# Peptides against a protein of PDB entry 1ZZD, part 120

Target 1, 109 residues: chain A of PDB entry 1ZZD
Amino acid sequence: FQVVNPYLLRDLVDLGIWDEGMKQYLITQNGSIQGLPNVPQELKDLYKTVWEISQKTIINMAADRSVYIDQSHSLNLFLRAPTMGKLTSMHFYGWKKGLKTGMYYLRTQ

## One batch from the design tools (peptide; made by RFdiffusion4, then SolubleMPNN)

Design b2_p28_4_s3 (from b2_p28_4, 15 letters changed)
Fold by OpenDDE base, seed 3:
Structure b2_p28_4_s3 (fold): chain B 109 residues (1-109), chain A 28 residues (1-28)
Amino acid sequence: as target 1 above (109 residues)
Amino acid sequence: KEKELKEAKERYEKLLKEQIEKEEKELE
């Protein structure tokens, strides 16, 4: 499943643009907000690097790269805000757990 | 995937439009 950065989610909520449509759109975009017209450029720039690094890391660490790319993802939200240093690891963990166990929401352990 | 993207975008735009319309009605 797709994992959403909790800070990104917060910012989207603060902008008042978070809804089911946005959720579905982000799923198709693998979490990228770069194509959203109603998001300030400042936020796009902020999350660009983090998103790219996270995705690259997930892809590189995944045992089967095709699984990540080819499968449709459900949105996995973090219940707790992680530190930036652990974000990538948590993203990967959430993805892996979602594929194997069907877990929808990632919880901190 | 491209089809899914298009459909998702359309859904988002639809919901956004509906939200705007609701807000406009509330202001009247």
Scores: peptide ipSAE 0.020, ipTM 0.391, DockQ to the pose 0.093
Fold by OpenDDE base, seed 1:
Structure b2_p28_4_s3 (fold): chain B 109 residues (1-109), chain A 28 residues (1-28)
Amino acid sequence: as target 1 above (109 residues)
Amino acid sequence: KEKELKEAKERYEKLLKEQIEKEEKELE
């Protein structure tokens, strides 16, 4: 499975660009949105940092707990769980930081 | 994986284009 930032998923839905095609694309990109069109650069900048931190955390968790993570088959919404508390905190911190900066975004047509 | 990436990107771009066109028609 591939863990997806719940705030990112919400933002993509709010932008009206979430669909099956995007889901499959994100799977191939390991959750990175850097290559997506119609996503504001501000969001890309924010989630670049969040993504990098999350990837590092996932790798560390996998190494420590021998958890197998398959990033090629399924995209799963990340929900808070005790075993993934650190990852949840990182995602939340990234999102909260964006909110504090007064992040504004609008999908282009 | 490169093949999968290409196919996924094409699917996404197709759906995105269709969505944009639909929205534009609704505005006319």
Scores: peptide ipSAE 0.021, ipTM 0.416, DockQ to the pose 0.100
Fold by OpenDDE base, seed 5:
Structure b2_p28_4_s3 (fold): chain B 109 residues (1-109), chain A 28 residues (1-28)
Amino acid sequence: as target 1 above (109 residues)
Amino acid sequence: KEKELKEAKERYEKLLKEQIEKEEKELE
């Protein structure tokens, strides 16, 4: 399972560096941007802690419920409409629904 | 996974380069 922070996605889009290549890279990095050379250090510092907290939260939730999210589909949706509003709504709505209903597999697309 | 990471990184770098070149061309 993997979840990408919607605010991170927003910032990457705002930087104009969000693309298919970055998406695939982030998937392999479990959402971490620390290894990206074209990301400002300020953002790396900001999202380092956020990423760690998020991962801890995800692990805790996954331990409670076996929920799998198809990250590739979620990110594909974001690429089509990378607005903060939509990113936030889709990310949290889908996750919440998955946890509430005990969904084993969550698809946002 | 290490292999997949390497391949993904290479794909990213390639796409990034292509995007930069495309943008530069459009500005000319």
Scores: peptide ipSAE 0.019, ipTM 0.390, DockQ to the pose 0.103
Fold by OpenDDE base, seed 4:
Structure b2_p28_4_s3 (fold): chain B 109 residues (1-109), chain A 28 residues (1-28)
Amino acid sequence: as target 1 above (109 residues)
Amino acid sequence: KEKELKEAKERYEKLLKEQIEKEEKELE
């Protein structure tokens, strides 16, 4: 069972930006790297395609441990999302939460 | 509804943390 893309951490380590602050930031951002300024856009695009879905949906699925979340599953969930407006709202909410509790990492970098 | 969401978020964050820490250990 996975709640995050298994290659994400590796890529961040390869970039040399992985640390405790990054770890906490990812946790508060529900695994999203879209808001990180020191991550190449190429990686953001890659993980956005396969992972950036409704925050509520991701949270609920992971909490139930009934659905394995990988690249394929994340894409399928995105396609089944109720509305783009809802996705945007939930994504913004996740970002706001990250700003409150996880942005110390970005300030330090 | 808000209570349920809060609980779900807490569970998810716990699971995510555990997975990240596991993967971090495997990369060392």
Scores: peptide ipSAE 0.121, ipTM 0.666, DockQ to the pose 0.022

Design b2_p28_4_s4 (from b2_p28_4, 16 letters changed)
Fold by OpenDDE base, seed 1:
Structure b2_p28_4_s4 (fold): chain B 109 residues (1-109), chain A 28 residues (1-28)
Amino acid sequence: as target 1 above (109 residues)
Amino acid sequence: KEEELKEALEKKKKLEEEQIKKEEEELK
């Protein structure tokens, strides 16, 4: 399972707001940053969890997982100098890893 | 039942903390 998207973790560290309190908050919120006032809205829009996007988007992203799996190595290289476009791609890669957990929780609820 | 749920949640939190720690180490 993946509670925190690794790219989100990096961005929170880069913002200088990553600490033990933030860690516990994310654990409690299952990786959601929507309630954080000190995070830019563009990052909130980018790093939505499974429960924060439409079912249509979830299905589409799940269907596209194979495409993003093939780009895993290239996406890892983008961490050095990410643009918003690169961050979006990283989100999709991170989505693949989080989807299994998300689907597990959806079935349990 | 309530105690069992509490223990399960605590175990889950511990696993999540360990996972985050691994991710932090990978970012170093």
Scores: peptide ipSAE 0.033, ipTM 0.464, DockQ to the pose 0.030
Fold by OpenDDE base, seed 5:
Structure b2_p28_4_s4 (fold): chain B 109 residues (1-109), chain A 28 residues (1-28)
Amino acid sequence: as target 1 above (109 residues)
Amino acid sequence: KEEELKEALEKKKKLEEEQIKKEEEELK
């Protein structure tokens, strides 16, 4: 379970808004102060719950994945056709060299 | 299953309340 941030608790006490009602609110909201109208926005920006951070991270990761997927697909599309051709050519060249070597040995023996 | 979940949530809330109480005591 998520514990209330002790620094947040201190700041709420310093604001003079800490009471039993606030305590119960935080418990029911899993430590989030985002919905509190009597809390300065600066504190709301400063204090994020693990859940809030996680949600932001998930959104950012989704956005990043989209960018990477687009880039990876574009790179794969860019590379696949020429790379497969080049790789095939390299394998063919290696095979051809192997055949030449084999022919050399067959001729010399 | 629902009753088990309710019990688990109640236990969680109790633990959170106890932790907050400890933190309040540490601020004194």
Scores: peptide ipSAE 0.036, ipTM 0.483, DockQ to the pose 0.019
Fold by OpenDDE base, seed 3:
Formats: C-alpha cells, sequence, structure tokens
Structure b2_p28_4_s4 (fold): chain B 109 residues (1-109), chain A 28 residues (1-28)
C-alpha cells in the first residue's frame, strides 16, 4: 500500500500549491509528481517512485541486497560451534544490518 | 473481474485519503 510521502506533502505545502485538486492528482497518479508543470525539476528528481527510477538505480538496490545475503552466509559459517554468546552476537549483528530473514539459514550440527 | 478491480481501487483511494488527512493533521 502506497501513500503520499509525508515529506513531499510538506514540500508541496511550502510551495503553496497544495490543495484538494493536487491531493486528488497524487492519488490518481500513485504519488507521482512527474507530470506537474508547476513543480521544480529538483523536486521531481528527489521524489521518484519505484517505477520512475532508472534501471541503474534498481541494479544498485539489488546489489545492496546481495551484500546482506553475503553477510547472512558469513554468519551461518560462523556457527560451526555455537555458544549462547555467539548466538547473541549474531542476533545483534543481524538486527543492526537489517537481516530480517538471516536467522532462518542457521544450521546446527 | 473488471468491476472487482474497480472496487479494489476505490477502496485503496479511500484508505489513502484517510491517511493523507492524518498527515495533514500532524503537520498542524
Amino acid sequence: as target 1 above (109 residues)
Amino acid sequence: KEEELKEALEKKKKLEEEQIKKEEEELK
């Protein structure tokens, strides 16, 4: 579920162009401001939706996810002889790095 | 099928409208 970005809402208010018509426009355009002639290009570049970003940016995001996967594998290898201390450290590290599913790959002997 | 999609989209728009109202209130 996508809703209007609260920062975008603030910026549109600051520009003095926020009104009921603008609100309905954003709803119908799934939050996109690319078609608005009275919005500076700088804001259009800042508030791109998922489908408006370049393919290069999508690739970069995928690469970032790959880093997290690699970290999960590294943590799994560390558990050859798990202790409570090691498990706690891994949990903390996984949480810190945003590895939501990393612990599902844990294998014990 | 087309009517079901239309209803789903209308429901989504309604929920988004409610969320925008909450955000507007938070900005005041």
Scores: peptide ipSAE 0.032, ipTM 0.421, DockQ to the pose 0.033
Fold by OpenDDE base, seed 4:
Structure b2_p28_4_s4 (fold): chain B 109 residues (1-109), chain A 28 residues (1-28)
Amino acid sequence: as target 1 above (109 residues)
Amino acid sequence: KEEELKEALEKKKKLEEEQIKKEEEELK
């Protein structure tokens, strides 16, 4: 799985603003840089699109590949009505229940 | 419920940190 886009990470490192605080921020914000004051707007615009596409892709894959997902009741609810909120909940639930491989396959198959 | 959420978040953060660490190493 990927939380931080590797190109984004590279750009943040090149800007000299990558640190532990930035790392924790991105983790908390699920990879979003929109709230960062020290990031150029052009990068925000670029990675907003990338982030949105990525999230939409994950949601679409989850919805389209429902038959391939080993899931609990909570995950089943996500597939029936996929939203960003439910995606977040699914991720949290997946980590809680050790469904790492399931989430991996959802994103990569 | 609060404890369950905390546990889930901690596990998620740990895995994400490990992934980021790998990416950081690749950039060095």
Scores: peptide ipSAE 0.031, ipTM 0.506, DockQ to the pose 0.027

Design b2_p28_5_s1 (from b2_p28_5, 14 letters changed)
Fold by OpenDDE base, seed 1:
Structure b2_p28_5_s1 (fold): chain B 109 residues (1-109), chain A 28 residues (1-28)
Amino acid sequence: as target 1 above (109 residues)
Amino acid sequence: KEEYLKELEEHAKELSEKIGSKFVGLEL
């Protein structure tokens, strides 16, 4: 499964634009909404800050309330400056929390 | 096979605890 950022899902649902098409788009875009024409710019600006959000918080929320958009068994993570150590810890932490998914969608700056 | 998977899970949890400090803290 591919886990979506829970805050992003909430906002997309609130906008009334969450549907199968949106789901498929997010899968192909690794969770990015920057290219969506029907998303307000303020939301795009808000989620640019995802790079600075605690990855641990994201993983915790994903594990507790997994929002599945796909069956790819992946987790979307956003890191400004990933290191090998950080990536390794994220993998094992995700496993510990019961996600049991691979690191398939990793976005970096 | 199930026993093997169980062992892998336990090992992963142990490693997670060891290197978990490399995560940034939970955001408030």
Scores: peptide ipSAE 0.016, ipTM 0.267, DockQ to the pose 0.045
Fold by OpenDDE base, seed 2:
Structure b2_p28_5_s1 (fold): chain B 109 residues (1-109), chain A 28 residues (1-28)
Amino acid sequence: as target 1 above (109 residues)
Amino acid sequence: KEEYLKELEEHAKELSEKIGSKFVGLEL
């Protein structure tokens, strides 16, 4: 199950490059636009997929946000091949960074 | 500890499935 980011869709339409070919490309590339030569680097940086961002970076961002937001926020972890070792490491790293939420929403590709 | 982590993983998967159904976007 793949979903295209609605903002990405908007920007691709604005660039005039959205078509059936682009749709098929996104399907084959799991939503990544990093390999597209006709997309500005700024958009590539903006629309890095959750699979292209390190889990450590995601945890750092969540920790930074937790300073200013309530306890209702959730942390989504996206792993291609989750292992118990990785889950343990992320849990303890999150704790070390001061995350209040002990629960992670696990997504697998 | 290992059992707790397994339970946590299972619970996270269940929650992810529930939340996933609410994701907004164009299905490919």
Scores: peptide ipSAE 0.006, ipTM 0.199, DockQ to the pose 0.067
Fold by OpenDDE base, seed 4:
Structure b2_p28_5_s1 (fold): chain B 109 residues (1-109), chain A 28 residues (1-28)
Amino acid sequence: as target 1 above (109 residues)
Amino acid sequence: KEEYLKELEEHAKELSEKIGSKFVGLEL
């Protein structure tokens, strides 16, 4: 089970190293960035203690949950015609909503 | 794939700005 930290994703984007290759790397490495040569050590240290998950796992969990989701209009749009991008967006939206309450619990269904 | 990455980037940035000190928990 893997979840990619949204701060990590931001940082990878900010570094300009986020691409399909990076995504696949994270998936195959269970979300670990420790072996990446193009990531500053300070970021590796920062995320050593962070729970990391693969994007595939995130999407799978979101997709599984989406079958039973009855939430906001924006989320409903994702459910009507889901794509990989929309499922990812839905997952992030779920996190965002959960963060408003201080904590988000994503359960497998 | 390009669309997927762009959407991911956008949402990652937004979440990063909003998360702050809050915690995201996953229950399997």
Scores: peptide ipSAE 0.018, ipTM 0.279, DockQ to the pose 0.157
Fold by OpenDDE base, seed 3:
Structure b2_p28_5_s1 (fold): chain B 109 residues (1-109), chain A 28 residues (1-28)
Amino acid sequence: as target 1 above (109 residues)
Amino acid sequence: KEEYLKELEEHAKELSEKIGSKFVGLEL
């Protein structure tokens, strides 16, 4: 069961480009509009999915939260196609940013 | 600006013709 972001739907309707083709495209792309050629870049930036934002950004947000949390907390990371090199880099980056736990959960698409 | 939107609409129309309609349990 898939749910579309209601604000994204509104903006696509306001642009006059919402139709059955657009609906099916979003289904096949798991809600992503990044591949659409004539969508304004500002709109693409606004509606990035958890799979499209920088992993470094996710780690930075987790590090910021760690300032206010004494206990170890889990970090959730999202990768489409993780490699050993990328996982290692993410681990060391998290360490460098002062994450108190090396334990994180990896989610793959 | 108007021509830009027309191009976008035409692209969406082409996708509709290519993919067709399919129910996959989507909530809108």
Scores: peptide ipSAE 0.015, ipTM 0.366, DockQ to the pose 0.015

Design b2_p28_5_s2 (from b2_p28_5, 18 letters changed)
Fold by OpenDDE base, seed 2:
Structure b2_p28_5_s2 (fold): chain B 109 residues (1-109), chain A 28 residues (1-28)
Amino acid sequence: as target 1 above (109 residues)
Amino acid sequence: KEEYLKELEKHAEKLSKELGNEFKGIEV
């Protein structure tokens, strides 16, 4: 599971930009919104202090109130010697091809 | 929202090309 700050989720919904693409982006970026287009800079600045830290720290801070990223679907990924970069590229490639965000299962070869 | 999606697609395409795709398969 990956979780997102509930306040961030609210703000993204209020902006009307919460969708499956956004979910995938957050998964690949470990919750970072810094690279998102059409997100106000003030919002990026607000959440930079939270999401630009270790994922473990983020989870520990927000575990009791976290909102889960929708994982109603499943996605199996097959990589040889996977790196974060390769995984990220796969996520975006899949998104480009119309795949929806789900629970990710990484299978290494 | 449509404009956002277009920009997101551009970003995704850029990252995909720069990082490289060396995957064996994706299954849902």
Scores: peptide ipSAE 0.019, ipTM 0.309, DockQ to the pose 0.044
Fold by OpenDDE base, seed 4:
Structure b2_p28_5_s2 (fold): chain B 109 residues (1-109), chain A 28 residues (1-28)
Amino acid sequence: as target 1 above (109 residues)
Amino acid sequence: KEEYLKELEKHAEKLSKELGNEFKGIEV
């Protein structure tokens, strides 16, 4: 399933450009806002999708959070006693950082 | 429309704060 990034939603609302059309656009574009002319570049940079940033960048960002990303662009998460809330937070954080919804392989230590 | 946007903004902010706070507590 696809969920609109709550941070992106906030920012789009703040820009005054959020509406049903925008929502549908994001759905069709798999969350990408790169093609929107009325969105500041700063925001585009912030919300790049997994398809819009280099593999190296993705890996670096994930590694900073002790996450391993394999060649399939899946995310291997190693958490200590993860809760559903934490997992959800990580999911949206990943989205915010440019990681689109994907396969998460969760491992606990 | 304006009221709707305000509600969306409020919802987004609330959700963002909640998720952000939970993320800060993640131990990896």
Scores: peptide ipSAE 0.024, ipTM 0.264, DockQ to the pose 0.026
Fold by OpenDDE base, seed 3:
Structure b2_p28_5_s2 (fold): chain B 109 residues (1-109), chain A 28 residues (1-28)
Amino acid sequence: as target 1 above (109 residues)
Amino acid sequence: KEEYLKELEKHAEKLSKELGNEFKGIEV
């Protein structure tokens, strides 16, 4: 499953435009904000894709109802001994570093 | 909601610093 980028959620909240309608819009648009007239162009340029994480991680992260979507292409990150904390940190790290492709994490053997 | 997201970010950033380079990334 994919969750909307937490930084995107933050920015939408900061703009005062996050609501159930916005959530449904993002679901139908596969996380794209490109068509939103009330979003600054700089944010549209910044956010192109969403990140994929496991259902369990999504549930753990999402106190607020997040947007869940599917994406075929992603960046896979491998952890030898992943924990929920590490996975969460990994996602935030990736988003903070400005990764523009969807991310999927894999456990190494 | 904003405060909640900020707290999550703070927590994640702290853990990310501790995590360091313990993960690898592959494009697919």
Scores: peptide ipSAE 0.021, ipTM 0.286, DockQ to the pose 0.038; fails the geometry check
Fold by OpenDDE base, seed 5:
Structure b2_p28_5_s2 (fold): chain B 109 residues (1-109), chain A 28 residues (1-28)
Amino acid sequence: as target 1 above (109 residues)
Amino acid sequence: KEEYLKELEKHAEKLSKELGNEFKGIEV
């Protein structure tokens, strides 16, 4: 799973620009909105500091809100000094959370 | 499908546990 930042998702929805095309773009760009022409610069600047948000909190919120995208990409998490080990660990943590949530909703359907 | 997902969950839990220490202490 690739976790989408819940705040970013909210903001994109509020802007009325969230759609399938936007979703695919974010997947391709690993969550980056810097190249989007229809996103205000203020929002782009805001999300340049996304790594200052608790990564665990982002994962948990994404899981709770079912903001998981089924992709082979690693979690869209930003760190000031990331290592592959840390990124991998976070990915599997998020994967675990995502699977649990997904299974819950699958049973509900 | 659900059974398959359960197996994936178990695998993810194992890997998460093994690599969990790498995630510790990096929360901002």
Scores: peptide ipSAE 0.026, ipTM 0.321, DockQ to the pose 0.062

Design b2_p28_5_s3 (from b2_p28_5, 17 letters changed)
Fold by OpenDDE base, seed 3:
Structure b2_p28_5_s3 (fold): chain B 109 residues (1-109), chain A 28 residues (1-28)
Amino acid sequence: as target 1 above (109 residues)
Amino acid sequence: EKKYIEELKKHAEELAKKLGIDFKGVEV
């Protein structure tokens, strides 16, 4: 299981704070950088994990019948009136479910 | 409207990359 995604790794390296200690810390924190004092708040906001969003939001997304998880571990989403928030929630839901692939079928009406 | 959909697609793709999800695309 990859705890640190490539984009987060890049940003931490660019900040000059990536080392073995940081790696072990992130493993212990399940990839969360929220508790790190030497990380800018903007970066913390960008890299929230599924465990750091509302549990109610995850439950609400799971209850949506427009979300399908197939046998190939793919997230297929059929959303009406899509928003940035809905897409974000669905991605985190998929991440929590261990999905590695996904495709959205969006419609405005 | 079309511009907003493109922004949604871009947001979805970027977030998927950050989460390590192979995002296959968006159909509108």
Scores: peptide ipSAE 0.193, ipTM 0.758, DockQ to the pose 0.217
Fold by OpenDDE base, seed 4:
Structure b2_p28_5_s3 (fold): chain B 109 residues (1-109), chain A 28 residues (1-28)
Amino acid sequence: as target 1 above (109 residues)
Amino acid sequence: EKKYIEELKKHAEELAKKLGIDFKGVEV
């Protein structure tokens, strides 16, 4: 998976602080912007804990048969009883797998 | 019920952005 979040990249470009140095810094920091003095706190808060993934959460999500990975490397989730926790797990799983897109088919059963 | 689904959507969208996933939406 890519080190630099594409949305983060956009935000950094919008701030006018994106350059090769920034890219290299993010690579060394595993995508974290928390230590950057020239980044607004609001942006830091937005991208906080990107890399703080529970391995247990990922494993549990991977074992869920409601998860389908299609040929285009998209995450398709079919949940009848969705919860915040399940969605969180799904997103982290997708992220770790390098998936770029996701469609979720949720039901209320 | 619909309120809960909306909260789920919001949560999913926010987290997807943080993780760099293009979230296509939630189909209920």
Scores: peptide ipSAE 0.199, ipTM 0.765, DockQ to the pose 0.226
Fold by OpenDDE base, seed 5:
Structure b2_p28_5_s3 (fold): chain B 109 residues (1-109), chain A 28 residues (1-28)
Amino acid sequence: as target 1 above (109 residues)
Amino acid sequence: EKKYIEELKKHAEELAKKLGIDFKGVEV
């Protein structure tokens, strides 16, 4: 179990803001950097976690029949037009379902 | 189209790393 994503740790170190105080803060915030004023917004967007997303959005993703996980741990999408936002949603849905590995398939329908 | 697909794949790879998922790839 890691409290902080290893890539996030690297980025915080690169910013020169990683210290014991930061570590303790992240522990209390369940790894969230959304409340930190000294972190660029682009990084906050990249490291947004499932619990930071609207529950309505998560429920809508789960209700979409065009999204399913097969026995090979592949997440399959049937989309008219794949977008960055839709791929983002796909990954968060997979993460919420407990996927640690996987192959993602996008198909036009 | 090819360029856009590559950008989508890159985005997917980066986000998977941020979420701690061992990403095997995207097939479009």
Scores: peptide ipSAE 0.185, ipTM 0.768, DockQ to the pose 0.201
Fold by OpenDDE base, seed 2:
Structure b2_p28_5_s3 (fold): chain B 109 residues (1-109), chain A 28 residues (1-28)
Amino acid sequence: as target 1 above (109 residues)
Amino acid sequence: EKKYIEELKKHAEELAKKLGIDFKGVEV
């Protein structure tokens, strides 16, 4: 069930298509909703983008080592030379991971 | 520089709001 983040759950509930069957399906699909015919394309596009950005961000964050998640599942970022793109990536990562809170500590060059 | 930081902050806040993330702020 770890493949389903709270935001996706919320969206599926809002669509009225969340049930045990959906849960099991998502588990088998590693959280992907791309193959579901009853999901709006807009939502598929959203989570596709979020997923792609999230994966890229994870790799980048591993290199940066200025990101941590505390025991309350809060995302804390210490970004050097922040850009709009970096902030966007961080937020999408947080969203994909289902993180509810975040704090950014930005440092300019 | 201050203007740029404010723009970054604004962007972060707006996007966080749209994504439903409780954005605690930006510390420079």
Scores: peptide ipSAE 0.179, ipTM 0.764, DockQ to the pose 0.239

